Peptides against a protein of PDB entry 4GXB. Designs and how they scored, part 6

Target 1, 277 residues: chain A of PDB entry 4GXB
Amino acid sequence: VPTEEVSLEVLLSNGQKVLVNVLTSDQTEDVLEAVAAKLDLPDDLIGYFSLFLVREKEDGAFSFVRKLQEFELPYVSVTSLRSQEYKIVLRKSYWDSAYDDDVMENRVGLNLLYAQTVSDIERGWILVTKEQHRQLKSLQEKVSKKEFLRLAQTLRHYGYLRFDACVADFPEKDCPVVVSAGNSELSLQLRLPGQQLREGSFRVTRMRCWRVTSSVPLPSGSTSSPGRGRGEVRLELAFEYLMSKDRLQWVTITSPQAIMMSICLQSMVDELMVKKS

## One batch from the design tools (peptide; aimed at target 1 W210 L248)

Design b1_p9_8_s2 (made by RFdiffusion4, then SolubleMPNN; from b1_p9_8, 6 letters changed)
Fold by OpenDDE base, seed 5:
Structure b1_p9_8_s2 (fold): chain B 277 residues (1-277), chain A 9 residues (1-9)
Amino acid sequence: as target 1 above (277 residues)
Amino acid sequence: MTFLNPVFE
């Protein structure tokens, strides 16, 4: 693509549109800096955020596809998909809520975290009780962003990224699950027929390895997944998990977001490595 | 692609 100046739309978690003028040849960091400048986010806070490619659902929810890599050209990455459903989203890219303290010290950072958190609660990514919801609403009405965030930080799945409903082979084969990534874990929520909601937690520190695979189902093979046509690419995330002492077991998640899940795992691992260093 | 976890315990 020839280098030219273009207007690029970047969305915040709440759907707020940020228009930036960039070059088609601008890499991810260049675009991120442009977005930061547009928002008046200071340079020292840019590293706490990343650009993500998402697919906007009919209800306005975002299905995260992947994190844009450093070498990518965001304009090309999004436009090459030739679908208006795909968007670029700015979101915080760290997992430890302790880093919120750095971001919250700045007005713009505070606003970004607040908007993201409100959205995550509204979308059900952060789990709240009725009482907690009441408290959050009260704080929202008062526009007490700091207090809102402090309360939110204590909530279940704060800072998690929730994926679309998918299938796993745990605890049983072809089990419908909702996966969330955060706090150095993958949380698998499932509701079996006639049973209460169950949650399995898979800590990253107990994963020996993971892999993403793509396959095309054989024409003769019964696609066990209702709704996927024959011949569609099947993505899987598999990780080898230490279930107990000296007992490793593979867990496989079948999801079109397997790549994003893998990116989350890598990101969580990277953050843990930084903390150990 | 398989990723080994350096923080595996």
Scores: peptide ipSAE 0.594, ipTM 0.967, DockQ to the pose 0.939
OpenDDE base, seeds 1, 2, 3, 4: peptide ipSAE 0.587, 0.590, 0.587, 0.589; ipTM 0.967, 0.967, 0.966, 0.967

Design b1_p9_8_s3 (made by RFdiffusion4, then SolubleMPNN; from b1_p9_8, 6 letters changed)
Fold by OpenDDE base, seed 2:
Structure b1_p9_8_s3 (fold): chain B 277 residues (1-277), chain A 9 residues (1-9)
Amino acid sequence: as target 1 above (277 residues)
Amino acid sequence: MTFVNPVFE
């Protein structure tokens, strides 16, 4: 791709558009810096955010595809897909809510966290009770962003990334689940026939390893995954989990977001390693 | 590709 100046659209979690002028040859960090500059986010806070490739669904929700890597050219990465469904999204890229303290000390950082959190609540990524929702709405109406975040930080699945409904082989084969990543875990929410909503928590520290695989289903095979057509590549995330003492079991999630899930796992592992060092 | 978890406990 020839080097030229282009206009690139980067979205916030709430869909707010940030237009930046960049070079087609600008790498991820260059684009991120451009976005930060456009937002007036200070340089020392840039590292708390990342650019993600997402697919915008019909309802406007984002299906996270992957984190843009350092060597990537965001303009090329998104435009090469030749679909307007694909977007670049700015989102915080740390897991420990303690880092919110650093970010929210800055007005722009605070606004970004606030907007993201509002969006996550609205999209059901963060789970709230009726009373909590009332409290949050009250704070939102008052534009009490710091208080809003402090309350939100206590909520279930705060800071989690929620994935599209998919299928897992746990607790039983071909079980529909909703996977969320956060707090150093994968949360699998499921509702089996005749049962109430259940959540399986898989802590990263109990995962010995994980892998992403891709396969092409047989022509005669049916795909259990909603929206997946015949002949489409099937992505799976499998992790070996310590279920109990000396008992390892593989859990496999079939999802087009398997790559993103793996990225989340690696990111959570990396953050944990920093804490241990 | 398989990733071995260094923080496995």
Scores: peptide ipSAE 0.593, ipTM 0.967, DockQ to the pose 0.935
OpenDDE base, seeds 1, 3, 4, 5: peptide ipSAE 0.590, 0.592, 0.591, 0.592; ipTM 0.967, 0.967, 0.967, 0.967

Design b1_p9_8_s4 (made by RFdiffusion4, then SolubleMPNN; from b1_p9_8, 5 letters changed)
Fold by OpenDDE base, seed 5:
Structure b1_p9_8_s4 (fold): chain B 277 residues (1-277), chain A 9 residues (1-9)
Amino acid sequence: as target 1 above (277 residues)
Amino acid sequence: MTFHNPVFE
């Protein structure tokens, strides 16, 4: 692609549009820096954020596809998909809420975290009780961003990334689940017919390994699941989990977001490694 | 592709 100056739209978690002028040849970091500059985010805080490729759903929600890699050209990455549904989103890219302290010290960082958190609550990524919701609403009305975040940090699944509903083979085969990644775990929420909501927690420290696989289902004559067209690529994330002492078991998640889940796992592992060092 | 976890305990 010839090097040209282009206007690139980057969205915040709340859908706010940030327009930046970049070169088509600008790599992910270059674009990120441009976004930071546009927002007046200090250079030392840039590392707390990443650019993500997402698919915007009809309701305006974002389905995370993957994190843009360093070598990528964001303009090319998004435009090559030839669909307006795909967007680039700026989001915090760390998991430990302790890092919020660094980001919150800056006005722009605070605003970014606040906007993201509000959005995550509104989207149900962060789980809140009725009372907590009331408190959050009150703080939001007062525009008490710091207090809002401090309360939010205590909430269930704060800082988690929630994925679209998918299928897992745990606890049973073909279980519909909602997967969330955060706090060095994968949370699998499931509701079986007539049962209460159940949650399985899979800590990354108990995952020996994981893999992403792609397969094309063979046209088996019988079970045309009505919704998946013949020949769609099936993505799976499988991880080998230490269920108990000396007992490893594979857990497999079937999801179009398997790649993103894997990226989250790697990211969580990387963060844990930094903490150990 | 299989990823081995260095923080596996």
Scores: peptide ipSAE 0.607, ipTM 0.968, DockQ to the pose 0.941
OpenDDE base, seeds 1, 2, 3, 4: peptide ipSAE 0.605, 0.607, 0.607, 0.605; ipTM 0.968, 0.968, 0.968, 0.968

## One batch from the design tools (peptide; aimed at target 1 M207 L242)

Design b1_p10_1 (made by RFdiffusion4)
Pose (drawn by RFdiffusion4):
Structure b1_p10_1 (pose): chain A 263 residues (1-190, 198-221, 229-277), chain P 10 residues (1-10)
Amino acid sequence: VPTEEVSLEVLLSNGQKVLVNVLTSDQTEDVLEAVAAKLDLPDDLIGYFSLFLVREKEDGAFSFVRKLQEFELPYVSVTSLRSQEYKIVLRKSYWDSAYDDDVMENRVGLNLLYAQTVSDIERGWILVTKEQHRQLKSLQEKVSKKEFLRLAQTLRHYGYLRFDACVADFPEKDCPVVVSAGNSELSLQLREGSFRVTRMRCWRVTSSVPLPSGGRGEVRLELAFEYLMSKDRLQWVTITSPQAIMMSICLQSMVDELMVKKS
Amino acid sequence: SLTHNPAFES
């Protein structure tokens, strides 16, 4: 892509706009640094956040497509799709909530975690009852951002990433499920199954050839993971999802974080 | 695509 200065909108998890001037040839880290500079996020906290390509739904919710890799050009990644429904999003990119402690030591880092947690509750990524949700919106007005986040860290599925509803062959073939990734596991809500990353020997991403539109082709995508169900018993679990690649990225990210910790 | 898990625990 010829080098040219352009304006790029990067959204926070709640949809707040962050406008940055970047080059069409800037890579993911360059764009991330420009967003951090605009937000006044310290350099030493940039590594706790990443940029994601998402599809914004009619209701404003985001369906995550992929985390942008180091070699990618974010301006090109989003513009090449030729659709205003696709956005670049900044979100925390670690899994263990112990890292929240490092981020919350800074006012901007705390503000970012607070903003995405509020959005996570509003969009049902964090699981609360109708009554609890009522209480939380109230506590939100009455407590500091820090206190609100400490409470949120104890809520069900805090720190998880939620995927569009899809199907899986667990427990039975073609079961409708909601899949979420977090806390070193995949959660399948059918009843529920919890599949620990450390019990996955491997996972595979498969795709059908592109098919005529039922001007976009369609592809059947699957993410299958080989799971140690019990001693010396491995069983494949298959999820059929247009977000199979994002799920695979989350599994790799969670495995990588476990290994960094182990080291 | 196939990915092998280095954190696997048997």

Design b1_p10_1_s1 (made by RFdiffusion4, then SolubleMPNN; from b1_p10_1, 6 letters changed)
Fold by OpenDDE base, seed 5:
Parts: structure tokens; C-alpha cells; sequence
Structure b1_p10_1_s1 (fold): chain B 277 residues (1-277), chain A 10 residues (1-10)
């Protein structure tokens, strides 16, 4: 791609548009710095955020596709898909809520976390009771961002990334699940017909390994995941999990977001490694 | 591709 100056749109979690003038040859960090500059985010806080490729759904929800890597050219990455549904989103890229303290010290950082958190609640990524929702709304009306975040930090799935409904082979084969990544785990929420909502928590520290695989279903294979036509690429995330002492079991998630799930796992692992170090 | 988990705690 020839090097040209272009206007690139980067979205915040709440859908706010940040327009930055960048070169088509600018790498992810260059674009991130441009976004930070546009927002007046301090340089020392840039590392707490990343750019993500997302698919915007009809309802305005974001389906995370992947985190943009350092070597990528965000302009090319998004435009090469030739679909307006794909967007670049700025989001925090750490998992431990303790890092919120660093980010919240800055007005812009606070605003970013606040906007993200509001969005996550509105999208149902953060699970709230009716009473909690009332409290959050009250704080939102008062524009008490710090207090809002402090309350939000206590909520279930705070800081999690929620994926689109998909299928897992746990606890049963072809089980419809909603996967969320956060707090060094994958949470699998499932509701079987006639059953209550169940959640399986898979801690990263109990995963021996994981893998992403892609396959094309054979025409004769009955494993047509509901809704995908014959011949569509099936992405799977599989992880080997320590279910109990000396008992490892593979859990497989079939999802178009398997790559993003893997990225989340790696990111959580990386963060844990930093803490151990 | 398989990723071995360095933070695995058996």
C-alpha cells in the first residue's frame, strides 16, 4: 500500500468516534499514540490500552475479532476487510483491576475507563442485579465517575470481554454457551432447555495448554454447527484443563472468535507472568 | 498451533 496520509476512525467502547490523521504505513503503536494524543491521554498510560479489530453488529454491539498486533497497519487491517461493519476500537488491555488505579489518576484515563464500563454494563458484559443497576445509574446521573468505577469493580465479570454465543463440548456435547474472558479465566455460561443458568469457570492457571484450530467440515460430517453452512471454516479453541488432581480434560469451544479467545488467554498469561516476575 | 501455558499450576 502506498504511504499516504489518511483519516482513520477509531471508536471508543461507547461508540464515540476519534478521528486521527495517520499514514497508511503507520503501525499499531503509531496509531495508538495518535489516538492518545487526540484524547490527551498521557504517554505513560498508552500501554494500558490497545487497538482491537471488531465487527459492529446491527444492534451496535461489538464482536471482537482480534487485538491488533504491533507489526500491523491498522488502516490496512480494517480497510482490507472491505466491510463497513469492521471497526477499530480502543479498549483497556489489562485484566487486573488494580491497574485501574493507575489509569484513574488521570482525567482522560478515568473517562476512558468510565465510558468502557458504562458500555460493558449496557451491553450486559458486566452482570448486575437490579439494585446494583439502580446504584450505578444514580452514580452515572451524578457523573461520579470514580465512585461508579469503584462500584463497578465489585461487580461480576467486571473487566471481562464477552463473546458471541457459541458452542462448547462442555459440560455436554454441542452445548450452547456464552464465553467471557477476564480475571484470569474463561467463564462459560450455559442455559440448557429447562435448566437454570450455569457457569463454568476455567482458570488460566489450570490450563496446561490451549490451541486454535481451523477446519472445514466435510460434507458428510453431521457436525454442522447450527447456522453455519457446509463448507464454512470452523474455528475452535481447545484447552487442556486440570479438572481435578491429576485429571486433565480437553475443553473445546467452537466459535468464530476462537482467535480472539486465544489472544485473551495469552494476554492473561502474560499479565500473570509479569506479576510473578 | 498449541500454546503451552507457563503459568500452569499442576
Amino acid sequence: as target 1 above (277 residues)
Amino acid sequence: MTFENPVFEP
Scores: peptide ipSAE 0.634, ipTM 0.971, DockQ to the pose 0.968
OpenDDE base, seeds 1, 2, 3, 4: peptide ipSAE 0.630, 0.631, 0.632, 0.633; ipTM 0.971, 0.971, 0.971, 0.971

Design b1_p10_1_s2 (made by RFdiffusion4, then SolubleMPNN; from b1_p10_1, 6 letters changed)
Fold by OpenDDE base, seed 5:
Structure b1_p10_1_s2 (fold): chain B 277 residues (1-277), chain A 10 residues (1-10)
Amino acid sequence: as target 1 above (277 residues)
Amino acid sequence: MTFINPVFEA
């Protein structure tokens, strides 16, 4: 692609549009810096955020596809998909809420975290009780962003990224689940017919390894994936989990977002490594 | 691709 100046739209979690003038040849960090500059985010806070490729659903919700890598050209990455449903989103890229303290000391950082958190609550990514919701709404009405975040930090699945409904082989084969990544875990929420909501927590520290695989179902094979047509690429995330002492078991998640799930795992692992160092 | 977890606790 020839180097040209272009206007690139980057969305915040709340759908706010940030237009930046960049070169088609600008890499992810260049674009991120441009976005930061546009928002007046300090340079020392840029590292707390990343650009993500997402698919915008009809309801405005974002399905995260992947994190843009350093070598990527965001303009090319998004435009090459030739679909308007794909967007670039700015989101915080750390998991430990302790890092919120660094970010929220800055007005712009605070606003970004606030907007993201509001959106995550509205989308049901952060789980709230009725009373908590009332409290959050009150704080939102008062525009008390710091207090809002402090309360939000205590909520279930704060800082988690929620994926689209998918299928896992745990606890049962072909079990419909909603996966969320955060707090150094994968949370698998499932509701079997006639049963209450169940949640399985898979801590990253108990994952020996994980893998992403892609397969094309054979024409003769049973389309074991409900809802996917014959011949569609099936993505799977499998991780080997320490279920109990000396007992490893593979858990497999079938999801179009398997790559993003893997990215989340790697990111959580990386963050944990930094803490150990 | 398989990723070995360096923070795995046995």
Scores: peptide ipSAE 0.629, ipTM 0.969, DockQ to the pose 0.946
OpenDDE base, seeds 1, 2, 3, 4: peptide ipSAE 0.627, 0.627, 0.627, 0.628; ipTM 0.969, 0.969, 0.969, 0.969

Design b1_p10_1_s3 (made by RFdiffusion4, then SolubleMPNN; from b1_p10_1, 6 letters changed)
Fold by OpenDDE base, seed 5:
Structure b1_p10_1_s3 (fold): chain B 277 residues (1-277), chain A 10 residues (1-10)
Amino acid sequence: as target 1 above (277 residues)
Amino acid sequence: MTFENPVFEA
C-alpha cells in the first residue's frame, strides 16, 4: 500500500469515535500514540492500552477478533477485511486491577477506564446483582467515576473480556459455553437445559500448555459444529489443564475467537511473568 | 502451534 495520509477511526469501548490522521504505513504503536495524543493521554499511560480488531455486531456489541500486533499496520489490517463491521477499538490491555491505580491518577486514563467499565457492565461482561446495579447507576448519575470504578473493581468478572457463545468439550462434549478471560483465568459459563448456570474456572497457572488449531471439516461424516456450515474453518483453543494432582486433561473450546482467546492467555501469562521478575 | 506455559505450577 502506498504511504498516504488517511483518517482512521478508532473506537472506545463505549463506541465513541476517535478520528486520527495517520499514515497508511504507521504501525500499531504509531497509531496508538496518535490516539493517545488525540485523547490527551500521557505517554507514560499509553502502555496500559492496546488496539484491538473487533467485529461490530448489529446490536453494537464488539466481538474481539485479535489484538493488533506491533508490526501491523492498523489501517491495512482493518481495511483489508473489506467489511464495515470490522473496527479498531482502544481498550486497556492489562489484567491486574492494581494497574487501574496508575491509570486512574490521570483524568483521561480515568475516563477511559470509566467508559470501558460502563460499557462492560451494560454488555453484561461484568456480572452485577440488582443492588449492585442500582449502586452503580447512582454513582454514574453523580458522575463519580473513581467511586464507580472502585465499586466495579469488586464485581464478578471485572476486567474480563467476554467472548461470543461457543462450544467446549468440558464438562461434556459439545457443551454450549460462554467464555470470559480475566484475572489469570478462563471462565467457562454453561447452562444446560433444565440446569442451573455452572461456571468452570481455569486458572492460567494450572495450564501446562495451550494451542490454537484450525481445521476444515471433512465432507464425510464429521458433524458440522453447531451453527457453522459444512466446510467452514473450525478454530479451536485447546489447553492442557491440571485438574488435580498429577492429572492433566485437555479442554477444547471451539470458537471463531480461539485466536483472541490464545492472545488473552499469552497476555495473562506475560503479565504474570512480569510480576514474578 | 503449541504454547508452553512458563507460569505453570505443577
Scores: peptide ipSAE 0.634, ipTM 0.969, DockQ to the pose 0.970
OpenDDE base, seeds 1, 2, 3, 4: peptide ipSAE 0.630, 0.631, 0.628, 0.628; ipTM 0.969, 0.969, 0.969, 0.969

Design b1_p10_1_s4 (made by RFdiffusion4, then SolubleMPNN; from b1_p10_1, 6 letters changed)
Fold by OpenDDE base, seed 3:
Structure b1_p10_1_s4 (fold): chain B 277 residues (1-277), chain A 10 residues (1-10)
Amino acid sequence: as target 1 above (277 residues)
Amino acid sequence: MTFVNPVFEA
């Protein structure tokens, strides 16, 4: 692609559009810096955020595809897909809520976290009770962003990324689940017929390894997962989990977002490595 | 590709 100046749209979690003038040859960090400059985010806070490729659903929700890598050209990455549903989103890229303290010290950082958190609550990524919802709304009405975040930090799945409904082989084969990544775990939520909501928590520290695989299912009479046409590439995330002492078991998640899940795992591992150092 | 977890606690 010839090097040209272009206007690139980057979305915040709440759908707010940030327009930046960049070169088509600008790499991910260059674009991120441009976005930061546009938002007046200090340079020392840029590292707390990343650019993500997402698919915008009909309901306005974002299905995260992957994190943009350092070598990528965001303009090319998004435009090459030739679909308007693909967007670039700015989101925080750390897991430990303790890092919120650093970001919240700055007005722009605070606003970004606030907008993201509001959006995550509205989309049901962060789980709230009725009473908590009332409290959050009250704080939102008062525009008490710091207090809002402090309350939100205590909520279930704060800081998690929620994925689209998919299928896992745990606890049963072909079990419909909702996967969320955060707090150094994968949370698998399921509701079996006639049963209450169940959650399986898979801590990263108990995962010996994981892998992403792609396969083309053979036209077999097996019920294709709803929404996937015959012959579509199936992505799976499998991880080997320490279920109990000396008992490892593979858990496999079938999801178009398997790559993104793997990226989350790696990111959580990286963060844990920093804490151990 | 298989990723080995360096923070795995056995």
Scores: peptide ipSAE 0.625, ipTM 0.968, DockQ to the pose 0.969
OpenDDE base, seeds 1, 2, 4, 5: peptide ipSAE 0.622, 0.624, 0.624, 0.624; ipTM 0.968, 0.968, 0.968, 0.968

Design b1_p10_2 (made by RFdiffusion4)
Pose (drawn by RFdiffusion4):
Structure b1_p10_2 (pose): chain A 263 residues (1-190, 198-221, 229-277), chain P 10 residues (1-10)
Amino acid sequence: VPTEEVSLEVLLSNGQKVLVNVLTSDQTEDVLEAVAAKLDLPDDLIGYFSLFLVREKEDGAFSFVRKLQEFELPYVSVTSLRSQEYKIVLRKSYWDSAYDDDVMENRVGLNLLYAQTVSDIERGWILVTKEQHRQLKSLQEKVSKKEFLRLAQTLRHYGYLRFDACVADFPEKDCPVVVSAGNSELSLQLREGSFRVTRMRCWRVTSSVPLPSGGRGEVRLELAFEYLMSKDRLQWVTITSPQAIMMSICLQSMVDELMVKKS
Amino acid sequence: ESLTFNPAFV
């Protein structure tokens, strides 16, 4: 891509706009640093956040497509799709909530965690009852951002990433499920199954050839993971999802974080 | 097809 200065809108998890001037040839880290500079996020906290390509739904919710890799050009990644429904999003990119402590030491880092947690609750990524949700919106007005986040860290599925509803062959073939990734596991809500990353020997992403539109082709995508169900018993679990690659990225990210910790 | 092996596997 010829080098040219452009304006790029990067959204926070709640949809707040962050406008940055970047080059068409800037890579993911360059764009991330420009967003951090605009938000006044310290350099030493940039590593706790990443940029994601998402599809914004009619209701404003985001369906995560992929985390942008180092080699990617974010302006090209989003513009090449030729659709205004695709956005670049900044979100925390670690899994263990112990890292929240490092981020919350800074006012901007705390503000970012607070904003995405509020959105996570509003969009049902964090699981609360109708009554609890009522209380939370109230506590939100009455408590500091820090206090609100400490409470949110104890809520069900805090720190998880939720995927569009899809199907899986667990427990039975073609079961409708909601899949979420977090806390070193995949959660399948059918009843529920919890599949620990440390019990996955491997996982595979498969795709059908592109098919005529039922001007975009369609592809059937699957994410299958080989799971240690019990001693010396491995069983494949298959999820059929247009977000199979994002699920695979989350599994790799969670495995990588476990290994960094182990080291 | 893409296959990934888990180094953290028990």

Design b1_p10_2_s1 (made by RFdiffusion4, then SolubleMPNN; from b1_p10_2, 7 letters changed)
Fold by OpenDDE base, seed 5:
Order: structure tokens, then sequence, then C-alpha cells
Structure b1_p10_2_s1 (fold): chain B 277 residues (1-277), chain A 10 residues (1-10)
């Protein structure tokens, strides 16, 4: 692609549009810096955020495809898909809520976290009770962003990334699940027929390894996931989990977001490694 | 197929 100046749209979690003038040859960091500059985010806070490729669903929700890598050209990455549903989103890229303290010290950082958190609550990524929702709304009406975030930090799945409904082989084969990544875990929420909502928590520290596989279902023997036609690529995330003492078991999630899930795992691992060093 | 070994596995 010839190098030229273009206007690139980057969305915040709440759908707010940030337009930046960049070169088609600008890498992810360059674009991120441009976005930061446009928002007046300090340089020392840029590292707390990343650019993500997402697919905007009909209801306006974002399905995260992957994190843009350092070598990528965001303009090319998004436009090459030749679909208007694909967007670039700015989102915080750390998991430990303790880092919120650093970001919240700055007005712009505070606003970004606030907007993201509001959006996550509205989308049901953060789980709230009726009473908590009332409290949050009250704080939102008062525009008390710090207090809002402090309350939000105590909520279930705060800071989690929620994925689209998919299928896992745990606890049963072909079990519909909703996967969320955060707090150094994968949370698998499932509702079996006639049963209450259940959640399986898979801590990253109990995962020996994980892998992403791609396969094309063959007519003769592979259970095609419901809704995928013959010949569609099936992505799976599998991780070997320490279920109990000296008992490892593979858990497999079938999802078109398997790559993103793997990216989240790696990101959580990386963060944990930093804490241990 | 790439398998990612977890360095923080406990």
Amino acid sequence: as target 1 above (277 residues)
Amino acid sequence: MEVFENPVFE
C-alpha cells in the first residue's frame, strides 16, 4: 500500500469516535500515539492502552477479534477486511485493577476508564445486582467518575473481556458457554437445560499450556458446531488445566474468538510475570 | 500448531 495520509477512525469502548490523521504506513504504536495525542493522554499512560480489532454487531456491541500487534498497520488491518463492521477500538490493556490508580490520576485516563466501565456495565460484561446498578446510576448522574470506578472495581467481572456465546466440551460435550477473560482467569458461564446459571473459573496459574487450532470439519465425523456450514474454519482454544492435585485435563473452547482468547491468556501471563519479577 | 507453555504455571 502506498504511503499516504489518511483519516483513521478509532472508537472508544462507548462508541465515541476519535479521528486521527495518520500515514497508511504507521504502525500500531504510531497510531496509538496519535490517538493519545488527540485525547491529550499523557505519554506515560499510553502503555496502559491498546488498539483492538473488533467486529461491530448489529446491536452496536463489539466482538473482539484480536489485539493489533506492534508490527501491524492499523489502517491496512482494518480496511483489508473490506467490511464496515470492523473497527479499531481503544481499550485498557492491563488486568490488575491496581493499575487503575495510575491511570485515574490523570483526567483523560480517568475519563477513558470511566467510559469503558460504563460501557462494560451497559453491555453486561460487568455483572451487577439491582442495588449495585442503582448506586452506579446515582454516581453516573452526579458524574462522580472516581467513586463510580471505585464501586465498579468491586463488581463481579470488573475488567473482564466478554466473548460471544460459544461452545465448550466442559463440563459436558458441546456445552453452550459464555467465556470472559479477566483477573488472571477464564470464566465460563453456562446454563444447562433446567439448571441455574453456573460458572467455571479457570485460573491462568493452573493452566499448564494452551493452544489454538484451526480445522475444517469433514462431513464424515466431525461434529460441526451449530450454525457453521460445511467447510467453515473451526477455531478452538484448548488449555490443559490442573483440575486437582496431579490431575490435568484438557478443556476445549470452540469459538471464532479463540485467537483473541489466546491473546488474553498471553497478556494475563505476561502481566503475572511482571509482578513476579 | 503452536502450544504455549505457561511460565506461571503453578
Scores: peptide ipSAE 0.544, ipTM 0.952, DockQ to the pose 0.851
OpenDDE base, seeds 1, 2, 3, 4: peptide ipSAE 0.541, 0.542, 0.542, 0.543; ipTM 0.952, 0.952, 0.952, 0.953

Design b1_p10_2_s2 (made by RFdiffusion4, then SolubleMPNN; from b1_p10_2, 7 letters changed)
Fold by OpenDDE base, seed 4:
Structure b1_p10_2_s2 (fold): chain B 277 residues (1-277), chain A 10 residues (1-10)
Amino acid sequence: as target 1 above (277 residues)
Amino acid sequence: SQVFENPVFE
């Protein structure tokens, strides 16, 4: 691709558009720095955020595809898909809420976390009771961003990434589930017919290994996986989990977001490694 | 397929 100056759109979690002038040859960090400059985010806070490739759904929700890597050219990565549905999104890229303290001390950082958190709540990524929702709305009306975040940090699935509905082979084969990643775990929520909502927690520290596989299903005219068309490549995330003492079991999630799930796992592992060192 | 070994596995 010829090097030229272009206007690149980067979205915040709430859909706010940030336009930056970059070169087509600018790598991920270059674009990230441009976005930071546009937002007046200080350099020492840039590392707390990453650029993600997402597919914007019709309702405006984001389906995360993957994190943009250092060697990538964001302009090329997004435009090569030749679909207006694909966007670049800025989001925080750490898991431990303790790092919020570093970010929220800065006005811009605070605003970014606030906007992301509001969006995550509105989209149901963060789970809230009616009373909690009322409290959050009150704080939002007062524009008390710090208090809002402090309350939000206590909520279920704060800081999680929620994936589109998919299928897992646990607890039963072809079980429809909603997967969320955060707090060093994968959370699998499911509701079987006639049953209450159930959640399975798979802690990263109990995963011996994981893998992503791709396959092309035979044209059978039937599918058990939501969001996947006929003949579409099937992606699976499988992890070997320590269910009990000396009992390992493979759990397989079939999802177009399997790559993103794997990225989340690696990211959580990396963060845990830092803590253990 | 590529398998990722988990260094923080307990």
Scores: peptide ipSAE 0.599, ipTM 0.964, DockQ to the pose 0.866
OpenDDE base, seeds 1, 2, 3, 5: peptide ipSAE 0.597, 0.598, 0.597, 0.598; ipTM 0.963, 0.963, 0.963, 0.963

Design b1_p10_2_s3 (made by RFdiffusion4, then SolubleMPNN; from b1_p10_2, 6 letters changed)
Fold by OpenDDE base, seed 5:
Structure b1_p10_2_s3 (fold): chain B 277 residues (1-277), chain A 10 residues (1-10)
Amino acid sequence: as target 1 above (277 residues)
Amino acid sequence: EQVFLNPVFE
């Protein structure tokens, strides 16, 4: 792609559009800096955010595809897909809520976290009770962003990234699940026939390893992914988990977001490594 | 296939 100046749209979690003038050859960091400048986000806070490639669903929800890499060209990455449903989204890229304190010290950072949190609640990524929802709405009406965030930080799945419904082989084969990543874990929510909602928590520190695989089912083979026919690419995330003392078991998630899940795992691992340093 | 070993595995 020839180098030229273009207008690139970057969305916040709530769908707010940020238009930046960048070069087609600008790398992810360059675009991120441009977005930060447009928002008046201080340079020292840029590192708390990342750009993500997402697919906007019909209901306006975002299906995260992957994090844009450092040497990637965001303009090319999004336009090469030749679909208007693909967007670039700015979102915080850390997991430990303690880092919120750093971001919240700045007005712009506070606004970004607030907008993201509101959106996550509205989309059901953060789980709230009726009473909690009432409290949150009250704070939202008062535009008490700090208090809103403080309350939100206590909520279940705060800071988690929720994925589209998919399939796992745990606890049963071909089990429909909703996966969420956050707090150094993968949360698998499932509802088996006639049963209540269950959640499996898989802590990253108990994962020996993980892998992403891509395969094409053979005609004679069975597909474990509903809606995917023969010949369609099947992505899987598998991780070897320490279920109990000296008992490792592979858990496999079949999802088109397997790559994003892997990115989340790596990101959580990286953050934990920093804490250990 | 690529397997990612977890350095923070306990």
Scores: peptide ipSAE 0.591, ipTM 0.964, DockQ to the pose 0.847
OpenDDE base, seeds 1, 2, 3, 4: peptide ipSAE 0.589, 0.589, 0.590, 0.590; ipTM 0.964, 0.964, 0.964, 0.964

